# Designs tried in a protein design run: peptides against a protein of PDB entry 7K3S. Part 7

Target 1, 60 residues: chain A of PDB entry 7K3S
Amino acid sequence: MEELSGKPLSYAEKEKLKEKLAFLKKEYSRTLARLQRAKRAEKAKNSKKAIEDGVPQPEA

## One batch from the design tools (peptide; made by RFdiffusion4, then SolubleMPNN)

Design b2_p27_4_s2 (from b2_p27_4, 13 letters changed)
Fold by OpenDDE base, seed 4:
Structure b2_p27_4_s2 (fold): chain B 60 residues (1-60), chain A 27 residues (1-27)
Amino acid sequence: as target 1 above (60 residues)
Amino acid sequence: SDPEKMKEIEEKIEELKKKLEEEKKKL
């Protein structure tokens, strides 16, 4: 009996799904912004290490 | 129809859950 997909969702169930979607969009955007900051911080660390390894020590 | 809009929202919820977990795994 496949009858579970055919009940019209109540107004309250529709609003709950919209709220869940809005929450997930916010969490996705927050997570993506965190990932982008992490990748920028890693690139900045690697760039600083490449500058430090590229300074010839003055011969005494 | 209202049922089609609800199905589209549910599919988008599952897509966003998947994307969220994939991006968390890359952190």
Scores: peptide ipSAE 0.133, ipTM 0.745, DockQ to the pose 0.271
Fold by OpenDDE base, seed 3:
Structure b2_p27_4_s2 (fold): chain B 60 residues (1-60), chain A 27 residues (1-27)
Amino acid sequence: as target 1 above (60 residues)
Amino acid sequence: SDPEKMKEIEEKIEELKKKLEEEKKKL
């Protein structure tokens, strides 16, 4: 059984993991915000079409 | 302990990677 003797992470390795975590949190938040904007834009387009198709065109 | 805190950060990194790929697939 190889003991995963987790070599004590140096101070520099700990800071690198914190930086990686902060980066991934930022990229997750950015991606989620983009998805939420896309979903809002789709709903707004569908609502505009439903209003346009529901207005009787004035008979010219 | 310092090793336990680093393991928690690594687990959180893998969770965030998974969530990021799931949200990219919906875009």
Scores: peptide ipSAE 0.133, ipTM 0.746, DockQ to the pose 0.276
Fold by OpenDDE base, seed 2:
Structure b2_p27_4_s2 (fold): chain B 60 residues (1-60), chain A 27 residues (1-27)
Amino acid sequence: as target 1 above (60 residues)
Amino acid sequence: SDPEKMKEIEEKIEELKKKLEEEKKKL
């Protein structure tokens, strides 16, 4: 089996991979920040309901 | 070497794709 030691990437292909990596890091960080905001909003709703229902809040 | 750095970037791209799709499923 020829080890397809992938043809040496051109300078343009190397730069395209760096751009793709930077893009994916940005999209990951955006998605994670959105998830963290959603989880904080859910906890805040549950805490408000627990106060209204007279249920002891979990200690912070 | 330049080939080793490119392989590391490709592996990191696939890791980040996986993580991105896992976090999207939790939204």
Scores: peptide ipSAE 0.134, ipTM 0.745, DockQ to the pose 0.272
Fold by OpenDDE base, seed 5:
Structure b2_p27_4_s2 (fold): chain B 60 residues (1-60), chain A 27 residues (1-27)
Amino acid sequence: as target 1 above (60 residues)
Amino acid sequence: SDPEKMKEIEEKIEELKKKLEEEKKKL
């Protein structure tokens, strides 16, 4: 009979899990903000190319 | 209960790890 003595998590183990959760939330938010900046930068590059290809080169 | 709250935190940690890796793959 393996006693699954789920030892009650100590106060220190509870605080460590809260810190880990806070860290992962911060890293998720930072990664999402990088993805959103990358998508905006891509759209800005495509818009600049569309403007540059749409300007007739001045005849020499 | 305290044990139930700890299970919910562990499940939320694994969900956030999965979401973080999915967003990194899109970068």
Scores: peptide ipSAE 0.130, ipTM 0.744, DockQ to the pose 0.270

Design b2_p27_6_s4
Fold by OpenDDE base, seed 2:
Structure b2_p27_6_s4 (fold): chain B 60 residues (1-60), chain A 27 residues (1-27)
Amino acid sequence: as target 1 above (60 residues)
Amino acid sequence: EWEEFEKELEELLKELPHLRERVESLP
C-alpha cells in the first residue's frame, strides 16, 4: 500500500483521488440500493410463502 | 479539509467489499 500519508499531494494527485472518491460513492450507493432491493425481495418471498403455508408472520 | 476526503476515501474502500459480500450472500 503506497502510504497516502506524509507527502503534500500534487494538484493532479488530489484530482485523481477526488475522482476515485466520487466513483466509490457512486458504487457504494448502487451496492446499497441492490442490498435494499434484495432484502425487500427476500421479505416479500418469505411473506408469500408464510401466507401460502398458513404460518403467522413474525411481528416485526 | 483535504484530510476529511482522504478519511472518507479510506472508509469507502473498507465498506464497499463488505457491502458486495452482503449482496452476494443473499438468496
Scores: peptide ipSAE 0.082, ipTM 0.678, DockQ to the pose 0.119
Fold by OpenDDE base, seed 3:
Structure b2_p27_6_s4 (fold): chain B 60 residues (1-60), chain A 27 residues (1-27)
Amino acid sequence: as target 1 above (60 residues)
Amino acid sequence: EWEEFEKELEELLKELPHLRERVESLP
């Protein structure tokens, strides 16, 4: 058990860490939404190419 | 484009646990 005998974080340091965590959670949600849009765009591009190449679409 | 956003997500996911632990270890 390493007692992290670090000085207790000041109120200002605690608030700065909470702000950084809130920012990263927001950017995570934004990035996940971009990923989902990119995946849908790729699937639509592949479907258009398969129709153009005369390959039978896999049944849903 | 996809791979760049995946890499951005992986970096965010690495930082989040460490920041959570530091906030939860506060009295």
Scores: peptide ipSAE 0.086, ipTM 0.682, DockQ to the pose 0.051
Fold by OpenDDE base, seed 5:
Parts: C-alpha cells; structure tokens; sequence
Structure b2_p27_6_s4 (fold): chain B 60 residues (1-60), chain A 27 residues (1-27)
C-alpha cells in the first residue's frame, strides 16, 4: 500500500484535475486526428511524385 | 509538420497516465 502521503486534495483540486484530464483527452484525440490526416497527405504526395517521376515527359 | 504533431502527442501521452492515476486515487 503506497502511502498516499499527499494531503487529501480539496474538492476544487479534484475538479481541476478532472477538467485537465478531459482537456488532455480532447487534445490527444485532436492531435491523433491531425497526425492521421498528415500521414494520408504525405502518402498522397509520395504517390503523386512516384507517378510524375514514372511518366516520361514527351520531348517537345 | 508531422514531427511537431508526434511531439505534441508524446507530451500528451506522458501527462495522461499520471493525471489519470491522480484522479483515480481521489477518494
């Protein structure tokens, strides 16, 4: 039983920690969604470059 | 751009467990 040697958190401190946790979960979900969009955009750029490098430009 | 979102995600992932444990330890 690790000693909860911290003073019992006040009700206001408990609510602030819950609010911070809810905020961090929201930001995590937002960041993950941005990350997934960036990964898809990078794959689309690399696929376009692979097609553009594979098409011989007709000599004009 | 990608690396900045990875870094932001890693920072959030480090804070979340500790904050969860502190909230779960509340009577």
Amino acid sequence: as target 1 above (60 residues)
Amino acid sequence: EWEEFEKELEELLKELPHLRERVESLP
Scores: peptide ipSAE 0.084, ipTM 0.683, DockQ to the pose 0.050
Fold by OpenDDE base, seed 1:
Structure b2_p27_6_s4 (fold): chain B 60 residues (1-60), chain A 27 residues (1-27)
Amino acid sequence: as target 1 above (60 residues)
Amino acid sequence: EWEEFEKELEELLKELPHLRERVESLP
């Protein structure tokens, strides 16, 4: 049992941590949306290259 | 591009649990 031997956080320190957590959740959601767009763009590039290389695309 | 966003996501995912635990430990 690691003692949470940290001094009790002041009200101002608590609010600052809540603001930081809300910011990081927003950045996470933004980064995830960018990753999903990048993955779709990469799949589209690979599909275009497979058509140009004469490889039969698997039917959707 | 993809690898840069993956690294940014991994960094955010490492920090989020520690901040959540510190906020949830508050009365």
Scores: peptide ipSAE 0.085, ipTM 0.683, DockQ to the pose 0.053

## One batch from the design tools (peptide; made by RFdiffusion4, then SolubleMPNN)

Design b2_p28_1_s1
Fold by OpenDDE base, seed 4:
Structure b2_p28_1_s1 (fold): chain B 60 residues (1-60), chain A 28 residues (1-28)
Amino acid sequence: as target 1 above (60 residues)
Amino acid sequence: DEVKKKIEEELKKEEEEIEKELEEEKKK
C-alpha cells in the first residue's frame, strides 16, 4: 500500500477545493430542484389523463 | 503534481456522490 504521505494541502489549495465543492453543491441543488419540478409536472399530467377518460360525453 | 491530484480525486468523489443522489432521486 503506497501511503501517499502527500504534503498537507496549502491554505490556498484548500480554499480552491472548497470553492469547487461549493459550486458543485450549488449545481446539484439547482439540478435536483429541476428534477423535482419535472416529476411534479409528470404526476400532474398523468392525473389529468385519468380525469378526462372518466367524463361520459353527453349524447345530444 | 501530487497536491493537484489529491484535489482532483476529492472533486471526483463529490461529483460521483452528486451523481448517485441524482440517480436515486430519479428512481423514486
Scores: peptide ipSAE 0.057, ipTM 0.591, DockQ to the pose 0.031
Fold by OpenDDE base, seed 2:
Structure b2_p28_1_s1 (fold): chain B 60 residues (1-60), chain A 28 residues (1-28)
Amino acid sequence: as target 1 above (60 residues)
Amino acid sequence: DEVKKKIEEELKKEEEEIEKELEEEKKK
């Protein structure tokens, strides 16, 4: 394994990196929650159309 | 400059991982 020949990060630089990564993971979780809500809303719209069209819902 | 480049590289790796996971979740 070539140790990429860069100076070791200071404690303060590592903490700043952890804060940035924690922020990025938070924005990911927020985006995923929006996607899951959108998929649930789409399923609820499709269920309303299938009831209107008299099509039986597939049981899960 | 080298420290900044390392931080930018580690952030880029985490961004690419998150983008990959998000695209996998969109396909489900």
Scores: peptide ipSAE 0.058, ipTM 0.589, DockQ to the pose 0.032
Fold by OpenDDE base, seed 5:
Structure b2_p28_1_s1 (fold): chain B 60 residues (1-60), chain A 28 residues (1-28)
Amino acid sequence: as target 1 above (60 residues)
Amino acid sequence: DEVKKKIEEELKKEEEEIEKELEEEKKK
């Protein structure tokens, strides 16, 4: 068993790690919101093209 | 890839800002 005798992270190292995690969560949420907007815009373009091409939209 | 690169670049900037703030607090 490798003793996880890693020195306990200092208070400063723990705060730096929390800030890094908060940043990564924020950028993940921002990226997810961009991806969701892009998918909605693509679906809206495909729906307009399907109406223009006379293809019956499948009823939901 | 571009989004990952931007996150890594912004993370590096925030790390450099935190290191500066911690050095300033240690000098008071």
Scores: peptide ipSAE 0.077, ipTM 0.644, DockQ to the pose 0.018
Fold by OpenDDE base, seed 1:
Structure b2_p28_1_s1 (fold): chain B 60 residues (1-60), chain A 28 residues (1-28)
Amino acid sequence: as target 1 above (60 residues)
Amino acid sequence: DEVKKKIEEELKKEEEEIEKELEEEKKK
């Protein structure tokens, strides 16, 4: 086991790191939710277009 | 300086993990 030979972070430094990581995880979750919404909106548009163009929808 | 570098490295690792997960989700 390579001991990561860095001095242990102080309590205040650990809390500052946790706050930054919590912010980053929040922005990830927000971005993922936007991506999932965009993919759903694209599928809904493609489905609507396939109905309008008379193309047989592949069953899900 | 060394403590700052360690914090910046841990943030960079978490950013790289998040970017990887986002890229995997874009491919699905």
Scores: peptide ipSAE 0.058, ipTM 0.589, DockQ to the pose 0.032

Design b2_p28_1_s4
Fold by OpenDDE base, seed 4:
Structure b2_p28_1_s4 (fold): chain B 60 residues (1-60), chain A 28 residues (1-28)
Amino acid sequence: as target 1 above (60 residues)
Amino acid sequence: EKVKKEIEKKLKEEEKKIDKELEEKKKK
């Protein structure tokens, strides 16, 4: 896999690399936002368990 | 040439960041 190490990239190859970079930056931002939402949802689940174990049922 | 090497470097850095975030998501 060594045929391109000596040729200057064409304009089209440079644009394709820029498009791939823009796509990867978008997918990174999307993945990071999903990870941050997952971390918040996990913290919210752990906090709800701590509140529900602390309410004495009113005996009627 | 300098701009080519910089774009290829940035591309490889973003690929590595995506792979790390996907791995961290699988561990949780």
Scores: peptide ipSAE 0.065, ipTM 0.589, DockQ to the pose 0.031
Fold by OpenDDE base, seed 5:
Structure b2_p28_1_s4 (fold): chain B 60 residues (1-60), chain A 28 residues (1-28)
Amino acid sequence: as target 1 above (60 residues)
Amino acid sequence: EKVKKEIEKKLKEEEKKIDKELEEKKKK
């Protein structure tokens, strides 16, 4: 029987895993905010093209 | 051991949530 004497996780190892979790959540939020800004910028470009193609030139 | 496995489980659950939300956001 392999003794699963998994040494109790040290205080330092616990804190390192919490830091990794906090970092991952931060990078996720940053990436999500970038993706949302990119999608808004694309919608704004498509709306500008639709307005430019939809303005009848005033016949002068 | 129980606390190690619980923290590692929470980390892996958050990674999977991030991957799913990124995939859903790419499909919209």
Scores: peptide ipSAE 0.062, ipTM 0.588, DockQ to the pose 0.029; fails the geometry check
Fold by OpenDDE base, seed 1:
Structure b2_p28_1_s4 (fold): chain B 60 residues (1-60), chain A 28 residues (1-28)
Amino acid sequence: as target 1 above (60 residues)
Amino acid sequence: EKVKKEIEKKLKEEEKKIDKELEEKKKK
């Protein structure tokens, strides 16, 4: 056990740390959801392009 | 001051973990 040999954080300091960490976790989750949505959109675009480039338009 | 530095250190350590996990998720 690494003894956290620092003075125990006051209640107010712990709450301020928890608030900052909660905010950071929320922004992380939002960023991850955006990244996942972007990757899904990219896969959907690449799949559509592969279908469009794979159909020789009959030259009329 | 010491307690503020400890909070800032813990926050920076958590930011660094999130950044690493985000970078690993970008590479996959």
Scores: peptide ipSAE 0.067, ipTM 0.594, DockQ to the pose 0.035
Fold by OpenDDE base, seed 2:
Structure b2_p28_1_s4 (fold): chain B 60 residues (1-60), chain A 28 residues (1-28)
Amino acid sequence: as target 1 above (60 residues)
Amino acid sequence: EKVKKEIEKKLKEEEKKIDKELEEKKKK
């Protein structure tokens, strides 16, 4: 098991990691908001379409 | 999967910008 007890990250490595994490958190929040909006829109359509056959959901 | 691949692509593009900016800061 490689112990991740590696050398203390340099200032530049820490800043790079913070920027990557901030970007990933932003894209996660955007994706989550899109998914929640899509689910609300689908429920609203299904409440109006008690009669019409399955549209395959696009894979994430 | 398509959204994951799009995020991964954008992450890789952002990492390349960060890497360039950090290399420019190390040269000063």
Scores: peptide ipSAE 0.096, ipTM 0.648, DockQ to the pose 0.020; fails the geometry check

Design b2_p28_2_s1
Fold by OpenDDE base, seed 1:
Structure b2_p28_2_s1 (fold): chain B 60 residues (1-60), chain A 28 residues (1-28)
Amino acid sequence: as target 1 above (60 residues)
Amino acid sequence: VEEEIKRKLEEEEKKLEEELKKEEEKKK
């Protein structure tokens, strides 16, 4: 059994890791929201072009 | 967009590491 002989993290180190994790989660969520908005905008542009070009929209 | 997020993450990580180092130095 490898003893995970890492010194127990101090209270301060644990709070800094929580702060880091909260920041990372926030930036990840912001990135996902931007990506989802971009994909919706791309689909909406493609759908608008398909209407303008007289191409039947795939109902899916 | 992704590179701006990476830069912000790296900047924040560096601040957290510097603050941790300052707290360790205050305990010696």
Scores: peptide ipSAE 0.091, ipTM 0.647, DockQ to the pose 0.016
Fold by OpenDDE base, seed 2:
Structure b2_p28_2_s1 (fold): chain B 60 residues (1-60), chain A 28 residues (1-28)
Amino acid sequence: as target 1 above (60 residues)
Amino acid sequence: VEEEIKRKLEEEEKKLEEELKKEEEKKK
């Protein structure tokens, strides 16, 4: 096990990692909200159309 | 959707790398 005793990250490197993490969290939250909206819209369509064929959701 | 997030992350990472490089050049 190489000790991950990497040199202490500079202040600038820490701020860069915080910005990356904040951006990732924002895009994850947006994606989750979009997915939840899509699932709600699909349930609302399936309650109106009990009969028509599984459209594969595009892997977005 | 995941690919668009990945692309945006790579773009923001590249910008942050260019900013870090500019800061390192100012410190020398």
Scores: peptide ipSAE 0.095, ipTM 0.647, DockQ to the pose 0.017; fails the geometry check
Fold by OpenDDE base, seed 4:
Structure b2_p28_2_s1 (fold): chain B 60 residues (1-60), chain A 28 residues (1-28)
Amino acid sequence: as target 1 above (60 residues)
Amino acid sequence: VEEEIKRKLEEEEKKLEEELKKEEEKKK
């Protein structure tokens, strides 16, 4: 199959590349939201343990 | 988590490549 490396991308090919980029951005944002929730949950667990252990909370 | 994202990305890439191939075949 000839590498069509010289043909301008059709409208449909450009729309598919935009869909790919939108999907990548969505999955990145979902990953960041999961990471942020995990960090908040870890901080909340560590804060609860530090209160239970009678250790002074490190000031933020 | 990361492996699930990688798998989903690969699945969507493969789907997009197959759709592009079908559109190229329709133009011939």
Scores: peptide ipSAE 0.092, ipTM 0.642, DockQ to the pose 0.016
Fold by OpenDDE base, seed 5:
Order: structure tokens, then C-alpha cells, then sequence
Structure b2_p28_2_s1 (fold): chain B 60 residues (1-60), chain A 28 residues (1-28)
């Protein structure tokens, strides 16, 4: 069992790590929200096209 | 997308390092 005898992170290093993690979580959440909007827009386009083309809508 | 997030993270990390360095220089 390798002792992770890493020097204890200073208070400043811990706060910097928290800020990095908060930023990363924010950018992932923003990306996921964009992907979800894109998927909804694609579904709405496909549904509109399927109605126009007379294709039976799959039940929900 | 992930590479753009990684790049932005590295940019913010660099800014935070420069800010910490400036604060340490003000305490000497």
C-alpha cells in the first residue's frame, strides 16, 4: 500500500483546486445543456418531417 | 467539446497561478 505521503496541500492550493473543480462542473453543465437543446431541436425537426412525409408517429 | 473545456480550464488555472504569485510578491 503505497503511502500517498504527498505533502499536505496548503489552504491556498485546496481553494485553487476547489475553484478548478467548480469551473469544470460549470463548463460540463453548460455543454450538457447545449447537447440537450440540440437533441430536442433534432427530435422536433424529425417529428415535423415525419408528419409532413405521412410517417406514423411512434407512440410516446 | 472536452478539449475546449480542458483548454479553458488550463487558461483559468494559469490566471489563478499568476494572481497567487502577485499576492505573494505583495507580502514581501
Amino acid sequence: as target 1 above (60 residues)
Amino acid sequence: VEEEIKRKLEEEEKKLEEELKKEEEKKK
Scores: peptide ipSAE 0.084, ipTM 0.630, DockQ to the pose 0.016

Design b2_p28_2_s2
Fold by OpenDDE base, seed 4:
Structure b2_p28_2_s2 (fold): chain B 60 residues (1-60), chain A 28 residues (1-28)
Amino acid sequence: as target 1 above (60 residues)
Amino acid sequence: VKEEIEKKLEEEEKKIEKELEEEKKKKE
């Protein structure tokens, strides 16, 4: 079993990984918020169709 | 300690990258 005793990351490589992680966490939260808004908008559209199909037109 | 933090940082980066790609595919 090759121990991937990878060379200890330099301080500069660790800071780059922290910056990348912070960026990815930000993009994840932004994407999740967009997806949650889209799912709420879809549910709101489906609920409007169920109300509009249930109004009997007044026959004149 | 330092090595475990580096390993956890790489695991979290790889996890967030996968979750971000999966959530993009579910939006499309």
Scores: peptide ipSAE 0.087, ipTM 0.616, DockQ to the pose 0.026
Fold by OpenDDE base, seed 5:
Structure b2_p28_2_s2 (fold): chain B 60 residues (1-60), chain A 28 residues (1-28)
Amino acid sequence: as target 1 above (60 residues)
Amino acid sequence: VKEEIEKKLEEEEKKIEKELEEEKKKKE
């Protein structure tokens, strides 16, 4: 059993870690929102091409 | 994308380090 002899993080080190985690969560959510918009735009392009090519849209 | 996030993380870490150094100077 390796003792988790990590010195307890100081208050300042814990706050710095919380800020880093909050920043990473924000950039992740921003990136996910961009990916979702790109995927919607791709589906909208594919639906326009399928209408132009006379392919019947599958009923939802 | 990953590299841009890593770069921004390093920039924010550098800001936090400066703010902590300034707070230490105010307590002295």
Scores: peptide ipSAE 0.106, ipTM 0.660, DockQ to the pose 0.016
Fold by OpenDDE base, seed 1:
Structure b2_p28_2_s2 (fold): chain B 60 residues (1-60), chain A 28 residues (1-28)
Amino acid sequence: as target 1 above (60 residues)
Amino acid sequence: VKEEIEKKLEEEEKKIEKELEEEKKKKE
């Protein structure tokens, strides 16, 4: 049985993969924080519009 | 061959992910 012990990634390949994963996790976290801020800002705009449209201007 | 390389890559990614999680836990 050929031990398909394909060579473990070299230390340099592991560090490069570690850097890529760290970068992707950082960009994911930044994107998620932007999305959460955008969703909060949209909800805050929709609540302000619902208050402004819900006040009947007294007809003069 | 290809499937075993993909499986080993996934296992090594999972090891690196655990090491990164442990390193984060040491910085808190």
Scores: peptide ipSAE 0.099, ipTM 0.624, DockQ to the pose 0.015
Fold by OpenDDE base, seed 2:
Structure b2_p28_2_s2 (fold): chain B 60 residues (1-60), chain A 28 residues (1-28)
Amino acid sequence: as target 1 above (60 residues)
Amino acid sequence: VKEEIEKKLEEEEKKIEKELEEEKKKKE
């Protein structure tokens, strides 16, 4: 097993990775909130429409 | 939505890469 004891990341490399991680966490939380809103809207539509065709939701 | 996130991620990665390259040039 090659020890991925890669050279200790510089201070700047660590800050850039933290910025990237913060961005990813923000976009994840936004996407999750959108998904939860969509699921709530579908449940509210399905309670009003016991009748009409499955429209494919566009992929995120 | 996933594609828009991937695009924004790529844009942010490209900014990080440029800033790291500029920092390397300051240390030479």
Scores: peptide ipSAE 0.124, ipTM 0.675, DockQ to the pose 0.017; fails the geometry check

Design b2_p28_2_s3
Fold by OpenDDE base, seed 1:
Structure b2_p28_2_s3 (fold): chain B 60 residues (1-60), chain A 28 residues (1-28)
Amino acid sequence: as target 1 above (60 residues)
Amino acid sequence: VKEKIEEELKKEEEEIEKKLEEEEKKKE
């Protein structure tokens, strides 16, 4: 069985991968927060339209 | 060990991309 045992990662290589992972988790959380804000803004626009379409404009 | 950590990182990247795509599909 070929040992795909590539050289063990140095401490510095492990820390670099942890930093990359922490960055990816941060960018995911940032993107999710933007998406949730956009969905809330869309719901707020749709609720305003439903109120405006339900009020007869007073004829001037 | 290197390959396993690189594979775990790649799996977490793919899971992030999948979760982003699933959240984009919930906007449509």
Scores: peptide ipSAE 0.061, ipTM 0.625, DockQ to the pose 0.031
Fold by OpenDDE base, seed 2:
Structure b2_p28_2_s3 (fold): chain B 60 residues (1-60), chain A 28 residues (1-28)
Amino acid sequence: as target 1 above (60 residues)
Amino acid sequence: VKEKIEEELKKEEEEIEKKLEEEEKKKE
């Protein structure tokens, strides 16, 4: 079995991977929050246009 | 044991990076 040539990660290299993972999770959450705000802003624009055009809003 | 934890962390990073790219494509 060729030992897949990964030098054992130091404690510092393992903490660096955890920091990178925490960063990626934060950027993902930030992107999702932006998309949710964009979808809410689009619904609010469509609702304003429906009121202006005299179209009854679908009750949720 | 250390190698398995490293591979699991790397896989979770790649899955998060892929999900981030998919959500950025939905914004455009």
Scores: peptide ipSAE 0.071, ipTM 0.644, DockQ to the pose 0.026
Fold by OpenDDE base, seed 4:
Structure b2_p28_2_s3 (fold): chain B 60 residues (1-60), chain A 28 residues (1-28)
Amino acid sequence: as target 1 above (60 residues)
Amino acid sequence: VKEKIEEELKKEEEEIEKKLEEEEKKKE
């Protein structure tokens, strides 16, 4: 594998890398926000089960 | 200087791509 380590990137190649990096940063932030919503929804489901098992039915 | 910035930009891209894939795997 020839390490292309010797050719300076063209202006167009640098702009393409900046655009790709900006896209990846945006998608990472979107995915992280989805994961955080999923973790909050899971915690809310687990807390609902713990409250429902903790109410003694009033004996009639 | 320019070559170092190009190398750092490529490393930051590869790190973000890895972090994106890791966070997608943690969702499953």
Scores: peptide ipSAE 0.074, ipTM 0.643, DockQ to the pose 0.024
Fold by OpenDDE base, seed 5:
Structure b2_p28_2_s3 (fold): chain B 60 residues (1-60), chain A 28 residues (1-28)
Amino acid sequence: as target 1 above (60 residues)
Amino acid sequence: VKEKIEEELKKEEEEIEKKLEEEEKKKE
């Protein structure tokens, strides 16, 4: 990949980078959404356990 | 694991976006 740092990218190379960028943005968004759902599910489990164990919920 | 993959994807996204912006600025 180092040999391209001095040459103008061809039209085909630019389109390939745009396709890669669009793919990465999609996979990033999908991963973020899965992480956020996992964190919410963990908080909901910890909240249910804290209620069951009689531990005072930290005030929000 | 998920957070590391998210960070790697974000870094690769930022690197590609920077390369595209540098190529647009060379045409003006």
Scores: peptide ipSAE 0.134, ipTM 0.703, DockQ to the pose 0.017

